# Ledger of designs, part 44: peptides against a protein of PDB entry 7Q4I

Target 1, 281 residues: chain A of PDB entry 7Q4I
Amino acid sequence: HENSTIAERLYSEVRVLCWIMTNPSNHQKKARHVKRTWGKRCNKLIFMSSAKDDELDAVALPVGEGRNNLWGKTKEAYKYIYEHHINDADWFLKADDDTYTIVENMRYMLYPYSPETPVYFGCKFKPYVKQGYMSGGAGYVLSREAVRRFVVEALPNPKLCKSDNSGAEDVEIGKCLQNVNVLAGDSRDSNGRGRFFPFVPEHHLIPSHTDKKFWYWQYIFYKTDEGLDCCSDNAISFHYVSPNQMYVLDYLIYHLRPYGIINTPDALPNKLAVGELMPEI

## One batch from the design tools (peptide; made by RFdiffusion4, then SolubleMPNN)

Design b1_p12_2_s3 (from b1_p12_2, 6 letters changed)
Fold by OpenDDE base, seed 3:
Structure b1_p12_2_s3 (fold): chain B 281 residues (1-281), chain A 12 residues (1-12)
Amino acid sequence: as target 1 above (281 residues)
Amino acid sequence: DEVFEEAKKYLS
C-alpha cells in the first residue's frame, strides 16, 4: 500500500554504486548492517576492505589497515571501480561502515546533473582546498566523469595527486579532484539546508550540542544552523550511526508512518546540460 | 578521518 513509482524511476535513471570503507574487524560488527539496511537500496553495493568476504561481497584491496592508510584505500577503491564497474552506475558514493544514507534523496539531488559533468557532492568543508572538499565521514558522491578524471588523470600524476598513502583521505581526494577540474558541488536544498552530515541526526538537530569553538563551525563551507533548520527534509547522510541506529533509521524512514498524512513529492527539476551546475544560494 | 575521531571528545 505504498506508491514508489517515482523512486523506481529514479532508481533506473540515476544509478548509484555505493562503496563502503571497511576493514576485516568490522565486517560482522558494522558492514553487514549497512548491507542489511540502506545499502540494499544502492544499484550496486561493494565493501572495500583488506580481506575478501564472499558473504558480505567485500573486496580485498592491496592496502594495509589503519588511519594512515585510508587515503591509500580510497585510491585503490576507485581504481577497482574504474576497472570493473565504471559502466555499472552513473554516480559513485563513498561511505563509511557507520554512515547511513537515504539513497532516494541522493538520487533526487543528482537527477538534474549529467554523470558526464565533472562534479562531486557531499558535506563541503572550506580549509586546505580552495574550492572546498567533501567531508569523508558524511560520505561523498562522484559523477562517472569525476571518477574517470580521478583515476585516469589525477592518480598517475604525483603533481596532481599525492602518491603515498598518508594524509587525511577526504582532503587528499579533494586536492586531486580540484587539480583535474572536478567541481565541488553545492548539495544544499532550495532552502539552503544541508543534505550530507558528518554526525548523527541528534548532534545536528539539537541546538547548542557543541560549543561554537568546535572545529566543525570553522570547517563548514556554507553557513549552517542547528535545530530543525539544520537539515533538509530530503537529507541524504549521517555519520557515526551505530548498527542498531541503522535499523532504527530504516524503520523510522521507510516503515513508520503517521496515519492519515500523505507526503506529495515535489516535481523533478529540469535536467542540466553537461558541465552545468545548479546556482548556489 | 582522523579529525572526526578526535572531534568526538568535543561533542556534548
Scores: peptide ipSAE 0.017, ipTM 0.627, DockQ to the pose 0.436
Fold by OpenDDE base, seed 2:
Structure b1_p12_2_s3 (fold): chain B 281 residues (1-281), chain A 12 residues (1-12)
Amino acid sequence: as target 1 above (281 residues)
Amino acid sequence: DEVFEEAKKYLS
């Protein structure tokens, strides 16, 4: 017998809107598989594209396609969310159409925080932005207040936020958010293990999969290791997950069970006041 | 089982 009482509670109390960055060529190839796997566990799921797709629930943003337009798409996506959906959720996740997310684990991480706290979470990188920024591929989640500050305070001011649509979208949003005092939170668990990952599990779990010269080790904000100690038992996201692997992960995480092993979840922490953060570990 | 059934429908 399955007991999902706590997960159901968090589904109601920690509402997450997931927006997926995609394009028309990936609607059928990638995005639909997000919708049929982890995306169904979001409170609201929107696909941000350049073309409308009623089957997918895709929105046509007024942007072009290509890597040089990702920042433009991110700006328009959050403008759209603010205009139409700011009260439909408490937290707003950006993910790619090849990102896999365990939404229950994200709700667990977010539970103590007020959505009125100007904060966002993800895989924190240290270059370019003083407080750090969140890796785009791993996905990042903004509080409702963070979205408000981004759209209302940052975007309209060229001194605070880049006006053109060029640049690395994750770096640019990181700069904008810092400039309006949105805090780059610590997403690590109580053991200091990461929750958001910019690669597939294999790349993080296997020691020496990459050499020490790999850019990731210079970019990561917090000290991290490879192997089983790399990743939280409550990990939230992985990137470069193929459509096939999304179904595999869904099976492994939500269906496959070792008989006779019962997991007891940790108690929920106390809720924080507005503006308070969990202490860094 | 449900996951596999879904995969069969949408993966070729």
Scores: peptide ipSAE 0.020, ipTM 0.621, DockQ to the pose 0.027
Fold by OpenDDE base, seed 5:
Structure b1_p12_2_s3 (fold): chain B 281 residues (1-281), chain A 12 residues (1-12)
Amino acid sequence: as target 1 above (281 residues)
Amino acid sequence: DEVFEEAKKYLS
């Protein structure tokens, strides 16, 4: 027996639409396993593809496949969301078909923020974009207002947003969002630990897994280290998670319990006004 | 690590 009263409250008050970047070759291999694990905890789950799949709930976007079309797919995905689903949620998460997300932890992070605040969250990188941009692999979440500004104000203007479909999708959306004054938020917890991660837990938790010359250490916006201090106890996402690992993570996070240990959640913070961010750590 | 090597190529 468990008490999920607070989680149920946040499910209702912090509504999340999750869209998954996928392709027809991965519908059965990867995407269906997202749907059978963490994706079921989203308020709405949509798979963005180039082919329709009614069993998966996949949408056929008017784009080609391949890494050179990821930016094009991202633009069309958010256009589709804005046209059909902008009022179905308060927050809009992009994830890959090999990203694992603890949606309850994301709702906890987002709770104080107004969805009318132009803000988005993820694993913030410092290159290319002045305010930073969110790593595509770790997944990133836009407020409803951020989606509106992206689709209505940025996309139609080639001076604000790249019209071609080529380029790194996470960098390009980061540029577009900055140009319409959507803020790159700080997703760290109160102890300064990250919540969105572009790799599997093992790669972040094990000290000296990578050398100091590894690009990741030059890209991270906020200083971080490996080990237990790398990751929040309320971490949100990990990338490069295999289909089998998704089921393992579901078991470990939602089923496996150490007997005799009861966790009491922290009190919810006060809600912020529209346009207000949490104070810097 | 294959994952890290692929990521490095993509972002380099």
Scores: peptide ipSAE 0.024, ipTM 0.658, DockQ to the pose 0.176
Fold by OpenDDE base, seed 4:
Structure b1_p12_2_s3 (fold): chain B 281 residues (1-281), chain A 12 residues (1-12)
Amino acid sequence: as target 1 above (281 residues)
Amino acid sequence: DEVFEEAKKYLS
């Protein structure tokens, strides 16, 4: 027995389209496991590739493959979404085919925000972009208005958005979004704990896993602790999750229960006006 | 760590 009333409400009120960055070589190896695990909890799930796959529901974007084409693929993915799916959801998540996402926790974070607010969320990094940008690996979610501004206002203007397909995908979209006044939101919970993570849980949860010279500590926009306080109880995403680990996480999060412990969800916050953000912590 | 080394390739 499980009470999912609030989750069902949020599923309806906070509609999320998840698009997965993948390629033909990973359709069977990685992407299908996203579809069989956390991806099924999205309101709509699309795999963005260079080849069509009807079994996977993959779209063939007019882009080449390779790491140097990730920015091009991102641009084409959002163009595709805007053309075909902009009204199918309120929020639009980019994730990799090795990203695991707890969609219910993302809906909880997004609930107070209007999808007409130009905002996006993820693991915020501080370099290159003044307001920060969201780590590509951790996944990032754009409001409907953010997608509109990106596709309609930023992409057509080479002064606002890089025209070629080279560069770091997450940095480039971050620059474009900043240039059209899409705000880089704070995805931390009320305790200041992060929700989007660019690594697996183990790497965040274990203190001193990395030294202070590790690039991550220079990139994080908000100072975060290591150990159990690293991560929100309502964490949203982890990266570098293997296909097998996706099934393990699905089991641990949605099936395994400590007998006799009942979790009571926090009350939903009040909805914000269009353009309004939650206060910084 | 392999994961961290791979992550370096993802960022500019």
Scores: peptide ipSAE 0.028, ipTM 0.734, DockQ to the pose 0.171

Design b1_p12_2_s4 (from b1_p12_2, 7 letters changed)
Fold by OpenDDE base, seed 3:
Structure b1_p12_2_s4 (fold): chain B 281 residues (1-281), chain A 12 residues (1-12)
Amino acid sequence: as target 1 above (281 residues)
Amino acid sequence: DKVFEEAKKYLS
């Protein structure tokens, strides 16, 4: 007794490949819970690891493990995607094995954009990269053209993209993408509320959770508030979500309903031309 | 990595 016609339409028209950053020690602890919850709503779901796992559908990338190798893993992941899966989707989401994503809300945000537009979305941070970069933890989504430019144009050129595997993963890909004119999009909704979040819902929804000296307030590209006005009604992602919290979120978002309340979705916006972005708020 | 390290402090 649920009408998912619009969601099914967007599933077909806005195809999303989700790749999950993980490691062998987290295949059972974290990654499998992504597969059992929000990951099943991706058009394609791939786990990028250093060891193969046929049950999980994990790929063994030729990289080492550890925080100093995350950039290397990201480069190899997108190389793998470009080689094997570039035509399997229109948009390509990077998420961590403790990121939770409402894929339908992401499709809604992406709907007006052409996948041939060189653009990517996420939680935009302002340091280090002139146009900004997307927070790694919140997850970020590249258009097909953005992936092409990253793999074909940026990665082979050490002047455009860092050759070694060290550095902050999200900053480094942000630099590479800027250097090939992939635009850092604005993922905020029409009310100026964010959609991608680098922390759990509780940390964003509760006012005065942190002091204003906290690094996050210095990093966030767009002005944002805490409390209920922090987050879009169509929020897309949260980070540091435990396996148990993933199941809770799945239940709350997709199953639990207040009886007698029916949500009517907004009309889809007009599609944009190739290269065109929504105006910033 | 900087974000991650600072986030650990935030979540602790």
Scores: peptide ipSAE 0.032, ipTM 0.734, DockQ to the pose 0.633
Fold by OpenDDE base, seed 5:
Structure b1_p12_2_s4 (fold): chain B 281 residues (1-281), chain A 12 residues (1-12)
Amino acid sequence: as target 1 above (281 residues)
Amino acid sequence: DKVFEEAKKYLS
C-alpha cells in the first residue's frame, strides 16, 4: 500500500502534455515502450511522427524524416499542439522516444510557476544563445504562454525564428524563444543539483566517467560534476534509455522498495505570481 | 541535435 495523495493533487493542478519525437520506423521499436511506461503518467501523451498510428496515438505531421528535418518537425509539433491542445494542459514537454521522464518530479518543480509565465525548463546549455538553451536530448518543457509566444509571435517572423527546417532543433527553438522573451529557467533543486540529463544515469553518477575535454563540460550552463552530487533526488529526465531500460526504471522507481524506509515529501513551496521566477541559488 | 552528434563519439 502507498499514499499518493500529493501526487494525485499535482496531477490535477500541474497538467502536463507530453509530445514524443519519433518516426514510423520507431513506432514499434521505441515509441510504444514510452507509452507503456512513463508516458502513461502524462495528462496527455502524443507521438509526433510523419505517419499516423492509431494504436500508438501518433500524429502525421507534414514533414519529411531524417535528422535534417528535426527542427521542421518541432515547429509543426508545436503548431499542432497550439491549434488542438493548448488548453488541455498547463505545461508542454518535448521528449525523444529514448528519453525517460519521472513526471511527478517535473510537476513538483513546476508547481510554484504560473503557466502564464513565459518560461521553459530543461538541461541548460550556454553556447549559441545568450540566455542559454535547453538540450534536446534531455527533454524540455514550455509553459502554455511560452508555446503561445513561440507559435504566434516567433514562428511567423523569419527575423525571430529560422524558416528553414535544417539546423539543431534545440538551438533553433532556443533562439526563437529568446527572441520573444521566453525565459530559460533554472531547473536545479534547492541544493543546486540538476534535474534534466542528456545521458543515462550511469554516465552522470560515476565519477570520472568522462574526461575534462568532453564537450559536455564546456556546454553546461551551470557548473556541475559527476557522482551522487550530480543529480537531484527529484531528477526528472534521462536520455539514451533503451526500451528494456525503461521497464527496469519503471520497476526501480515505482515498485521496488527498501523495507522499513518511508519517505516523507517536502512541503510544497508558495506559488509565484505571473512573471515571477524562483530566487537564484 | 548537437548533443547526439557530439555524444556519439563518446558513446560509440
Scores: peptide ipSAE 0.030, ipTM 0.725, DockQ to the pose 0.527
Fold by OpenDDE base, seed 2:
Structure b1_p12_2_s4 (fold): chain B 281 residues (1-281), chain A 12 residues (1-12)
Amino acid sequence: as target 1 above (281 residues)
Amino acid sequence: DKVFEEAKKYLS
């Protein structure tokens, strides 16, 4: 027998809107598989594209396609969310159409925080932005207040936020958010292990998979290790996950069980006041 | 097994 009582509670109390960055060429190839796997566990799921797709629930944003337009798409996506959906959720996740997310683990991380706290979470990188910024590929989640500040305070001011659509989208949003005092949170678990990952599990779990010269080790904000201690038992996201791998992960995480092993979840922490953060570990 | 059955519908 399965007991999902706590997960059901968090589904109601920690509402997450997931928006997926995609394009028309990936609607069938990638995005539909997000919808059929982890995306169904979001409270609301929207695919942000340049073309409408009623089967996918895709929105046509007024942007072009290509890597040089990702920042423009991110700005328009959050403008769309603010205009139409700001009260439909408490937290707003950006993910790619090849990102896999364990939404229950994200709700667990977010539970103590107020959505009125100006904060966002993800895989924190240290370059370019003083407080750090969140890796785009790993996905990042903004509080409702963070979205408000981004759209209402940052975007309209060229001094605070880049007005053109060029640049690395994750760096640019990081700059904008810092400029309106949205805090780059610490997403690590109580053991100091990461939860958001910019690569597939294999790349993080296997020691010496990459050399010490790999850019990732210079970019990561918090000290991290390879191997089994790299990743939280409550990891949230992985990137570069193929459509096939999404179904495999769904099976492994939600269906496959070792007989005779029962996991007891940790107790939920106390809720924080508005503006309070968990201590860094 | 249920996941794999569903996957077959979408991956082909």
Scores: peptide ipSAE 0.019, ipTM 0.560, DockQ to the pose 0.027
Fold by OpenDDE base, seed 4:
Structure b1_p12_2_s4 (fold): chain B 281 residues (1-281), chain A 12 residues (1-12)
Amino acid sequence: as target 1 above (281 residues)
Amino acid sequence: DKVFEEAKKYLS
């Protein structure tokens, strides 16, 4: 027995389209496992590829494959979404085919925000972009208005958005979004704990797993602690999750229960006006 | 991009 009333409400009120960055070689190896695990909890799930796959529901974007084409694929993915799916959801998540996402926690974070607010969320990094940008690996979620501004206002203007397909995908979209006044939101919970993570849980939870010289500590926009306090109880995403680990996480999060412990969800916050953000912590 | 180039090496 499980009470999912609030989760069902949020599923309806905070509609999320998840698009997965993948390629034909990973359709069976990785992407299908997203579809069989956390991806099924999205309101809509689309795999963005260079080849069509009807079994996976993959879209063939007019882009080449390779790391140097990720920015091009991102641009085409959002163009595709805007053309075909902009009204199918309120929020639009980009994730990799090795990203695991707890969609219910994302809906909880997004609940107070209007999808007409130009905002996006993820693991915020500080370099290159003044307001910061969201780590590509951790996944990032755009409001409907953010998608509109990106596709309609930023992409057509070479002064606002890089026209070629080269560069770091997450940095480039971050630059474009900043240039059209899409705000880089704070995804931390009320305790200041992060929700989007560019690595697997183990790497965040274990103190001193990395040395202080590790690039991540220079990139994070908000200072975060290691250990159990690293991560929100309502964490949203982890990266570098293997296909097998996706099933493990699904089991641990949605099936395994400590007998006799009942979790009571926090009350939903009040909804914000269009353009309003939660105060910084 | 340091994420793509270095992350897997440091995480392995």
Scores: peptide ipSAE 0.033, ipTM 0.735, DockQ to the pose 0.649

Design b1_p12_3_s1 (from b1_p12_3, 6 letters changed)
Fold by OpenDDE base, seed 2:
Structure b1_p12_3_s1 (fold): chain B 281 residues (1-281), chain A 12 residues (1-12)
Amino acid sequence: as target 1 above (281 residues)
Amino acid sequence: SLEEKILNSGIL
């Protein structure tokens, strides 16, 4: 028997709305599998699309499809969330329809922070944005105050936020958030290991003859290692996860247990004041 | 390959 008392507490105290970036062609192929796996552990789950789907709970945003419209879709998604759902959660996760997320680990990371602190978390990249920006594929989570600042202060001002729908979605939101003093948080654990990952677990865990010229090594904000030390024991997300791999991960994380090994969770940290961050490692 | 993945490869 599992004791889920702490997880249940965090489910109530650290409410997460997850919105999934998708398109009509992926509703059945990808998005449905998010809903059937990790998405069920969000307090609220919404699929952001260009077409409505009542079975999926997909919203038709007033945007076109394709890579060049992802920034437009992100802007409309957060506008929709602010209008309809800003009080339904404390934290607002963007993920792709091929991102897998361990929501309990995200709640654990977020627990000490006030949702009124203007902060967001993810896999931090260093180019283009002075404080860094969060990888779109790894998923990123905004506080309620960060969403408010993005929608109310940034989006209406072309000097603060790009008005057209072109550009890299994750870079553009990163610029907008910086311009309204939303802080790019450090998502690493106490050992300095990452929690949000822009690739599948295999790519991070297996030391490959990875070309040091690979863009990822030039983009990571914090120095990271490959192999078993790549990843927090409380990792939050992985990207490029196939629908089948989502069910495998769900089984491995939530069902498969090595007999005789009992994990005792660490004590919850103290709550931070509004505007306070955990010390950087 | 994963090495050919680009930033914000997006949902097509």
Scores: peptide ipSAE 0.032, ipTM 0.737, DockQ to the pose 0.314
Fold by OpenDDE base, seed 1:
Structure b1_p12_3_s1 (fold): chain B 281 residues (1-281), chain A 12 residues (1-12)
Amino acid sequence: as target 1 above (281 residues)
Amino acid sequence: SLEEKILNSGIL
């Protein structure tokens, strides 16, 4: 027997629209496996592509394919969401078609925040943007107000937001959001452990897996450790997760249990006022 | 390696 009462409450009170960055060549190879695993736990799931797919629920955005068009696709995806879906959720997650997300842990992190607070969360990087920006691969989540400011205030103004489709998608949205006073939140848990991860669990959990000269250690905004202390017990996302690994993670997280061990959830924090943030740790 | 896969924020 399972008791999901708190998770069901958060599903209702912290509504999440997940949009997945994909392309037509990956609809069957990757995106459908997101839909069959973690994506089913979103309140709404949309695949953003260059071609329509009615089986997948993929939207054809007016963009080209390739890495140089990812920023263009992100702009069009959020325009589409604002026009058609802004009232369908409180929070709007971008993920890749090889990102795995524990949506319940994201709802737990977001619970105290108002969706009318101009804030977004993810794996924060320090270069290029003064307040930092969120890693594209780890996925990032905008409040409803952050989406409104991005689409209505930033995108129409070339001085605030890059009008062409070139550049690093996550850096460019980070610049745009900063320019309209959307805050780059702290997604770490109360122990200072990360929740959004730009690599697979193995790369974060194994000490000395990477050289200390690896770019990630220069990019990460907050000081982080390796090993089990790297990662929150309520971790939200991992990147470079293969389709097969998505099914393994779904089994391990939601089905496999050590007999006789029961985890009691922590109490929910108090809700914050509009514009209020949790203190940085 | 997966680590060498440049994130969208890969070294501009």
Scores: peptide ipSAE 0.043, ipTM 0.774, DockQ to the pose 0.479
Fold by OpenDDE base, seed 5:
Structure b1_p12_3_s1 (fold): chain B 281 residues (1-281), chain A 12 residues (1-12)
Amino acid sequence: as target 1 above (281 residues)
Amino acid sequence: SLEEKILNSGIL
């Protein structure tokens, strides 16, 4: 028997809308498996596509398919959310159809923050944007105020936000958000360990899995290590997770238990005022 | 390999 009382409290107090970037060719191959695993732990789950699918709860956005249209799809997705769902949640997560998310760990990270604080979180990269930007693949989460500023203040102004649909989606939203004073938050835990990851756990956990010249080490905003200390015990996301591995992760995280080991959760931190951030480590 | 994976970020 599990005691989920704190998780249930956070489910109610830290409401998360998850939108999944997908396409019609991936509805059955990938997106359906998100819906059957971690996506069921979101307060609201929406699939953003170019075709409607009522079985999936997919929305047809007025965009073309392909990697060159990802920025266009992101803009239309947030416009759709703002128009129809801005009050359905406090926080708004973008993820890919091959991202896996531990939503309870995200709620724990977000708990002290006001959704009226203009902030967003993810795996922070340092190039192109002065304050940094969040990796698209790791997924990133905007406060309600961040969504409002993006849609109402940034998108209508070509000087603040790119009007065409080309470019790297994660970089372009990062530029737009900076231009409307949405802060790029620090997602690390109290030990300085990351929570959002642009690769699978194996890629981060195994020392020397990548060459030291691999671009990732030049892109990360905060210095991080490989090995067991790479990742928070309360990690939030991993990318390039296959459909089969989503079910494996669901089993390992939520069902498999070492008999006789009881984990007692840390106390919840104090809530911050509107506009206040946790101190950086 | 996982090292060959590319994110949405433009790698120059």
Scores: peptide ipSAE 0.035, ipTM 0.757, DockQ to the pose 0.457
Fold by OpenDDE base, seed 3:
Structure b1_p12_3_s1 (fold): chain B 281 residues (1-281), chain A 12 residues (1-12)
Amino acid sequence: as target 1 above (281 residues)
Amino acid sequence: SLEEKILNSGIL
């Protein structure tokens, strides 16, 4: 006896296409487990690979494999989406084949925004890009207008977007998006808690004895606390989630319930005008 | 980047 009425409404009103960065060696090892868990909650799910896989719904992009080709794969993935799927969704999520996403929480965050607003969200990092860029591992979501600007305005112009396939994928898309005035949004909740996470829940929830020299603290755009206050109650993503952990998270989030505890969802915010953002906290 | 060594390690 679960009431999903609001989630079903948001599924209809905030349509999300999820594309998964993968490779042929990970189709069975990782990507299949995304499809069997959180990926089924996307309005559309596509696996972006170098080889076609009809069982997975994987697309063979015209790119090589390896870390040095991730930027190339991202460019080709968004070109493919723009050519074939730009009207199938309002928002376009990139995730890795070891990213776990609570799609309902993402729809809740995105609800007030117009898909015609040139904006994208994720775990914002501060280096290399003036407005920041979104961590590749945590996953990032582009509005339909952001995809249009990226593919139509940025990609064809070597002055706006790197033409070669080398470089950090997330940094390079961040540069391209900034150059076409796609805004790097604030994904934090009303309490200033993050929603997109570049590590597993354990690494964010447990105060790490990590040295203040840990790169993450130098990269994070917004100051974050460790512990239970690290993370929004409506967190969206975690990275480095193993296939087994995906099933555990699916069970914990969607099936396991403490008897006698019922959460009442917050009211939906007012919708914003095209080009309008939520105020920064 | 230092990030690439850590965050993008799972795609290979």
Scores: peptide ipSAE 0.033, ipTM 0.748, DockQ to the pose 0.176

